# Peptides against a protein of PDB entry 5KEZ, part 148

Target 1, 320 residues: chain A of PDB entry 5KEZ
Amino acid sequence: NVAIYNPFRPWWERYQPVSYKLCTRSGNEDEFRNMVTRCNNVGVRIYVDAVINHMCGNAVSAGTSSTCGSYFNPGSRDFPAVPYSGWDFNDGKCKTGSGDIENYNDATQVRDCRLTGLLDLALEKDYVRSKIAEYMNHLIDIGVAGFRLDASKHMWPGDIKAILDKLHNLNSNWFPAGSKPFIYQEVIDLGGEPIKSSDYFGNGRVTEFKYGAKLGTVIRKWNGEKMSYLKNWGEGWGFVPSDRALVFVDNHDNQRGHGAGGASILTFWDARLYKMAVGFMLAHPYGFTRVMSSYRWPRQFQNGNDVNDWVGPPNNNGVI

## One batch from the design tools (peptide; made by RFdiffusion4, then SolubleMPNN)

Design b2_p19_6_s4 (from b2_p19_6, 12 letters changed)
Fold by OpenDDE base, seed 3:
Structure b2_p19_6_s4 (fold): chain B 320 residues (1-320), chain A 19 residues (1-19)
Amino acid sequence: as target 1 above (320 residues)
Amino acid sequence: SWAEEQYNKYRERMRKLYQ
């Protein structure tokens, strides 16, 4: 991915890929393989956050400022480490004046235009699908158990399916023969927009962002909410079917106020309430649960916003 | 709406990613 130095190596640089090489702030491919092996050997499975909707921002300077040193040129859509070229992006398909998503009530813009400048991959192309599948299959062969698909809302479900159909079975050294990768898709559906979580049910589980948002409201006793109202928690609250839901109290985005839920989201900053929410989530049978493991950072609020929300995990001069 | 506000914050994160 792009190596960002201003601010200094933010957490979100990981979501601006320039290659599918397994060289990151966390280590190289050999180290990753070693970690996956060690984890699998004790029954801990690894799921990779796969950024496959886009490459880096179109305004990022060309060069070799990347975690693996690969050259890239966003301006010319040149990512030779893949390789991708201008033919592999949706620039010509997006009809907005800016090339960015301008109307989130237009599903075609949401899928075909750039997410705030992030170069949007032409996932309709078999070449692009194959490159992504090769990346994911390499991870599968290493021994990962599945994937979080980042920014799934911005990909056509059919394109996702086409990629998933190219995936290998899981590594039989640790998984039963014929096992398929576990897939959950990041889709923010709080209602009121054309794109629905149900559009993605065919590909795997989806994130249920209403879960953390509503649970936070209840635990905080906002708007007269009571714990007793959780009697029909899950589908009774309008959430997606349990067998399609990936649920969580917070994630890396809304932990920083940058996702669905906003101020209602409970985090480790509110330790007591957070433990209550997590405890409830783990006790309740609805959905597939995910527990957040995060870190403290030096929050500095200006005009209600944390100017240090970019801060990544504790690191040694950018290396984790 | 409340939902729109929450999603806008998500989009704000994306803007930061772009920068």
Scores: peptide ipSAE 0.032, ipTM 0.704, DockQ to the pose 0.076; fails the geometry check
Fold by OpenDDE base, seed 5:
Structure b2_p19_6_s4 (fold): chain B 320 residues (1-320), chain A 19 residues (1-19)
Amino acid sequence: as target 1 above (320 residues)
Amino acid sequence: SWAEEQYNKYRERMRKLYQ
């Protein structure tokens, strides 16, 4: 991915890829392979956060300022380490003035335009699908158990399906023959927008963001909510079917979120309430559970916004 | 900087999504 220095190595630089090489601030491919092997050998499975909707920001300077030293040129859409070129992006499809998503009520913009300037891959192209599948298959062959698909809301479900159809079975050294990768898709559906979580059920599980938001309001006793109302928690609260739900109290994004939903999210900053929420989640049968492991950072609120929400994991001058 | 601009856009997206 790109190396961003202003602000200094933010967490979100990880989501600006310039290649599919397994060499980042977290380590190289050999180290990753070693970790996957050691984890699998003790029954701990690895699920990769796969960033496949986009490459890096359109206005990042060309050069080799990346975690693996690969050259890239966002201005010309040149990513030779893949390789991608201008033919592999949705620049010609997006009809907004900025080239970015401007209206989330326009599903076409959400899928075909750039997410906050991130160069949007043309996932309708078999070439692009194949390059992504090669990346994911390499990980599968290493021994990962599945994937979180980042920014799934911004990809057409059919394009995702086409990629998934190219995937290998899981590595038979650790998984039963014929096993398929476990897929869960990040889709933020709190209602009110045209893109729905149900659009993605055919590809695997989806993130149920209503879970953490609603649980937060209940435990915080907002809007007159009571714990007793959780008697029909799950589908009874309008959530997706349990067998399609990936549930969580918080994640890296909504720890840093804004607005009513963001404010309801419980995090480690509210330790007692957070423990209650996580305890309830783990005790309740609804959905497939995910527990967050995060870190402290120097929060600085201005007008209700943390101006330091960019801060990444603890590091020594950029070295993790 | 560009990075700061994208950061601000991200914040705006978060506001819209979780409002």
Scores: peptide ipSAE 0.028, ipTM 0.654, DockQ to the pose 0.789
Fold by OpenDDE base, seed 2:
Structure b2_p19_6_s4 (fold): chain B 320 residues (1-320), chain A 19 residues (1-19)
Amino acid sequence: as target 1 above (320 residues)
Amino acid sequence: SWAEEQYNKYRERMRKLYQ
């Protein structure tokens, strides 16, 4: 991915890929393979956060400022380490003046235009699908168990399906023969937008952001909410079907106060209430549960916003 | 930096839509 130095190596640089090389500030491919093997050998499975909707920012300077030193040129859409060229992006398909998403009530823009300047891959092209599949298959062959698909709202469900159809079965050294990768898709659907979580049910599980948002409201006792109202928690609260839901109390985005769910989201910063929420989630039989493991950072609030919300995990001068 | 600006735009979008 792109190496960002201002601010100094923020967490979000990982979501600006320039290649599919397994070579980052966390380690090289051999180290990753070693980790996957050791984890699998003790029954711990690995799921990769796969960034396949886009490459890096449109206006990032060309060069070799990347975690594995690969050259890239966003201006010319040149990513030779893949390789991608200008033909592999949705520049001509997006009809907005800026090339960015301008109207989130237009599903076509949401999927065909750039997410905040991130170069939008033309997932309709078989070449692009194949390059992504090759990346994911390499991971599968190493021994990962599945994937979180980042920014799934910004990809056409059919394009995702086409990629998934190219995937190998899981590595039979650790998984039963014929096993398929576990897929969960990040789709933020709190209502009010045209793209719905149900659009993606055919590809795998979907993140249920209503879960953390509503649970936070209840546990905080906002608006007269009571714990007793959780009796029909799950589908009774309008959530997606249990077998399609990936549920969580918080994630990296809304821990920083600007993700889906807003101020209602409970985090480790409110330890008592957070433990209640996580305990309830683990005890209640709805959805596939995900528990957050995070870190503290020096928060500095200005006008209600943490100006240090970019801070990444603990590191040794940029190396994790 | 440009990257930081894009991050801030993302944050602003999230705030508007989901808070």
Scores: peptide ipSAE 0.030, ipTM 0.664, DockQ to the pose 0.872
Fold by OpenDDE base, seed 4:
Structure b2_p19_6_s4 (fold): chain B 320 residues (1-320), chain A 19 residues (1-19)
Amino acid sequence: as target 1 above (320 residues)
Amino acid sequence: SWAEEQYNKYRERMRKLYQ
C-alpha cells in the first residue's frame, strides 16, 4: 500500500493499495506465511481484510512511496506491480462531474464512481477479477481461512460473485478437503439508501452495523431503552438473518467516531459498558461474532472529533 | 436522517484516506 508520512503512517494507509504484494508495515510475505502457519497449527484461523474495490487515491503523488517499494502513478492509473492501467478503472463509466460518488442514493454512482477519490477498479472486467482472484488465491494457498471484503457496498454483488467463483478451496494442510473460504462483506446498511445488505447475501455474510448501534443505545439506557427489550434481539429487531450476519460491538471506524453507529457505539474507552455489551454479544446466539482488539492512542478532541483518529497501532518507527 | 448522518461520517473517513 501507499506509505503516508503526513500524518506519520496512519492506520488507514493500509486501505490504499498499489500492489497485491504481501509486503506491508507488518512484515514481508515470508513473515506472513510464518504467522499463518503458526496460527493454523494451533487452531487459530486467519481472515484477511481484502481491499479489492479500489487502489490508492487519485491525488497521491506518483513514485515508489509504498510499503513494498512498488512504483505507482495514480494520475495515469498506472500500477505496474499488478499490472493495472487506465483500462482497468471506472473513470469512463462514472458519470459524475467530479468522478467521485456525489449521490449515495444513486446505487450506480456508489458502485461505479470513486469512493472519495479512491481509484475505482473496473470489476466488471475479467482481467481485473482475475488479478484480484490471483491475489486472494495466493493468500488461500498460504493458508488463510477467508476474507473480509472491504467496501463491498461499492462493488456490484455480481462482480464479487465472479471473483469468488474463481477462488480455490482452502489449503488442505489445515482445512478439510473441499473447504471454501469464509466470506464476510463490509456493507453499511442502516436504512435509507438503495443498496441493501440483502443484495450481498449470496456472496457470504454481511456486517450488521445496526447491531452495535442498537446495543449501544440499550446498554447506555438511551431513549428509554431497556435490557428487557433484548428478548427478541436479532431478527426481531430488524437485523439481517442470523446466518448472514457478522456482528460486533465496535469496529475501527466507529471506535473513532466514524461511520455507522455514531455516539451510541460502545468501545473500550467505556470499559464497563463495553464489557457488558461484548459479554451479551458472545452469550447471544445471533450472528457470527467478531470481538475487537484495539489499542489506546492519545485522543485529542476538537469540535467533537478526535484529530488523532489516524493513529495506528504501536509501532517501531512505522514498522508494526 | 440518523442513518444518513452516520454514513456521512463514514464518507468523511474516506475523504481523509484520499488526502
Scores: peptide ipSAE 0.030, ipTM 0.676, DockQ to the pose 0.077; fails the geometry check

Design b2_p19_7_s1 (from b2_p19_7, 9 letters changed)
Fold by OpenDDE base, seed 5:
Structure b2_p19_7_s1 (fold): chain B 320 residues (1-320), chain A 19 residues (1-19)
Amino acid sequence: as target 1 above (320 residues)
Amino acid sequence: EPGPGIDWSGLPGGPGIAP
């Protein structure tokens, strides 16, 4: 991915890929293989956060300022380490003036335009699908158990399916022959937008962001909500079917006070309430549960916003 | 301020559930 120095190596630089090389601040491919093997050998499975909707931001300077030193040029859409070129992006398909998503009530914009300037891949192209599948298959062959598909709301479900149809079975060294990768898709659906979580049920599980948002409101006793209202928690609250839901109290995005859920989201900063929420989540049968592991950073609020929400994990001069 | 990679639809002023 791109190496960002202003601010200094933010967490979100990881979501701006320039290649599919397993070479980041977290380590190289050999180290990753070692980790996956060691984890699998003790029954811990690895699921990769796969960034396949886009490459890096259009405003990032061209050059070799990347975690593996690969050359890239956002301006010309050149990513030779893949390789991608201008033919592999949705620039001509997006019809907004800026090239970015301008209206989230327009599903076509949400899927064909750039998410906050991130160069949007033409996932309708078999070439692009194949390059992504090759990346994911490489990970499958290493021994990963499945994937979180980042920014799934911004991809057409059919394009995702086309990629998934190219995937190998899981590595038989650790998984039964014929096993398929576990897929869950990041879809932020809190209502009010045309894209729905149900659009993606055919590809795998989806994130249920209503879970953390509503649970936070209840635990915080906001809006007069009571714990007794949780008697029909899950589908009774309008959440997706349990067998399609991945649930969580917080994630890396909304933990920072922005994005889906807003201020209702409980985090480790609210220790007592957070423990209550996590305990409830783990005790309740609804959905597939995910527990967050995070870190402290020097929060500094200005006008209700943490100006240090970019801070990534503890690191040594940018290296984790 | 929130940085690239975040779905802006859920940010303050965008679609979502009010706290």
Scores: peptide ipSAE 0.023, ipTM 0.666, DockQ to the pose 0.044; fails the geometry check
Fold by OpenDDE base, seed 1:
Structure b2_p19_7_s1 (fold): chain B 320 residues (1-320), chain A 19 residues (1-19)
Amino acid sequence: as target 1 above (320 residues)
Amino acid sequence: EPGPGIDWSGLPGGPGIAP
């Protein structure tokens, strides 16, 4: 991914890829392979956060400022380490003046335009699908059990399906022959927008963002809400079907969020209430549960916003 | 330089069971 130095190595640089090489601040490919093997040998499975909707920001300077040293040029859409070129992006499909998503009520913009300047891959092209599948298959062959598909809301479900259809079976050294990768898709659907979580049910599970938001309001006792209202928790609250839901109290994004939705989210900063929420989630049968493991950073609020929400995870292993 | 997009579109809805 891109190495960002202003601010200094933020967490979100990981979501600006310039190659599919396994060289990051978390380690190299050999270290990753070693971890996957050790985990699989004791029955712990690994699921990779796969960033396949886009490459890095269009405004990032060209050069070799990346975690694996690969050259890239956002201005010319040149990513030779893949390789991608200007033919592999949706620049010509997006019809907004800026090239970015300007209206989230327009599903075509949401899927064909750049997410906050991130260069949007043309996933309709078989070449692009194949390059992504090769990346994911390499991980499958290493021994991962599945994937979180980042920014799935910004990809056409059919394009995702086309990529998934190219995937290998899981590594038979640890999984039964013929096993398929576990897939869950990040789709932010809180209602009120044209893109729905149900659009993606055919590809795998979907994140249910209503879960943490609504649970937060209940446990915080906002608007007179009570724990007794949770008797029909799950589908009874308008959530997606349990067998399609991946549920969580917080994630890395909304842990740093603000406003109406962000303020309801419980995090480790609210230790007592957070433990209550996580305990409830683990005890209740609805959905496939995910528990957050995060880190502390020096929060500084200005006008309701944490100016240090960019701070990345602690790193002292020498990998840059 | 752009960071990741966060979509906060509001929190429609209320409790699942009315008192």
Scores: peptide ipSAE 0.021, ipTM 0.589, DockQ to the pose 0.030
Fold by OpenDDE base, seed 2:
Structure b2_p19_7_s1 (fold): chain B 320 residues (1-320), chain A 19 residues (1-19)
Amino acid sequence: as target 1 above (320 residues)
Amino acid sequence: EPGPGIDWSGLPGGPGIAP
């Protein structure tokens, strides 16, 4: 991914890829392979956050300022380490004046235009699908158990399916022969927009953002809501089917006030209420549960916004 | 260059469901 120095190595640089090489602030490919092996040997499975919707931001300077030293040029859409070129992006397909998503009520813009300036990959092309599949298959062959698909809302479900259809079975050294990778897709669907979580059920599980948002409201006792109202928690509250849901109290985005959920989201900053929410989630059978492991950072609020929301994990001069 | 986070202000949908 790109190495960002202003601000200094933010968490979100990880979501701006310039190659599919396994060289990042977390380590190199050999170190990653070693970790996966050690984890698998004790029954801990690894699921990779796969960024496949886009490459880096269009405004990032060309050069070799990346975690693996690979050259890239956003201006010319040149990513030779993949390789991608100008033919592999949706610049000509997006019809907005800026090239970015301007109207989230237009499903075509949401999927064909750039997410906050991030260069949008032409996932309709078999070449692009194959390059992504090669990346994911390399991880599968190393021994990962599955994937979180980042920004799935911004990809056509059929394009995702085409990629998934190219994937290998899991590594038989640790998984039963014929096992398929576990897939869950990040889709923000709180209602009111044209893109629905149900559009993605055919590809795997989806994130249920209503879960943390609604649970936070109840536990905070907002609007007179009571814990007793959780009697029909799950599908009874309008959530996706349990077998399609990945549920969580918070994630890295809404922990910082980004994405879905707003102020209702409970985090470790509200320790007592957060423990109540996590305890309830783990006790209740609805959905596949994900527990957050995060870190503290020096929050500084200005006009209701944390100006330090970019701060990444604890590190030694940029090295994690 | 901004991060990929999107600001979702507000919470669409209804209140909790009483049993």
Scores: peptide ipSAE 0.021, ipTM 0.607, DockQ to the pose 0.031
Fold by OpenDDE base, seed 4:
Structure b2_p19_7_s1 (fold): chain B 320 residues (1-320), chain A 19 residues (1-19)
Amino acid sequence: as target 1 above (320 residues)
Amino acid sequence: EPGPGIDWSGLPGGPGIAP
């Protein structure tokens, strides 16, 4: 991914890929293999946050400022380490003046335009699908158990399916023969927009962002809501089917007041309430649970926004 | 260049009910 130095190595640089090489702030491919092996050997499975919707931001300077040193040129859509070129992006498909998503009520924009400037891959192309599949298959062959598909809302479900159909079975050294990778897709669906979580059920589980948002409201006792109202928690609250749901109290985005859920989202900053929410989540049978492991950072609010929301995990001069 | 996308879909919807 791009190495960002202003601000200094933010967490979100991880979501600006320039190659599918396994060289990051966390280590190289050999170290990753070693980690996966060690984890698998003790029954801990690895699920990779796969950033496959896009490459880096369109405004990032060309060069070799990347975690693996690969050259890239966003201006010319040149990512030779893949390789991708101008033919592999949706520049001509997006109809907005900016090239970015301007209206989330336009599903076509949401899927064909740039997410906050991130160069949008033409996932309709078999070439692009194959390059992504190769990346994911490499990880599968290493021994990962599955994937979180980042920004799935911004990809056509059929394109995702086409990629998934190219995936290998899981590594039989650790998984039963014929096992398929576990897929969960990040789709923000709080209602009111044309893209629905149900569009993605065929590909795997979907993040249920209503879960954390609603649970936060209840635990906070907002709007007169009571814990007793959780009697029909799950589908009864309008959530996706349990077998399609990945549930969580918070994630890295909404923990920072971004994305979905707003102020209702409980985080470790609200320790007692957060423990209650997480405890409830783990005790309740609805959905597949994900527990957040985060960190403290020096929050600095200016005009209601944390200017340090970019701060990544504890590191040693950028190395994690 | 901003970080990854922020998707604000408004305030949470969905039916909360009193049993």
Scores: peptide ipSAE 0.022, ipTM 0.608, DockQ to the pose 0.032

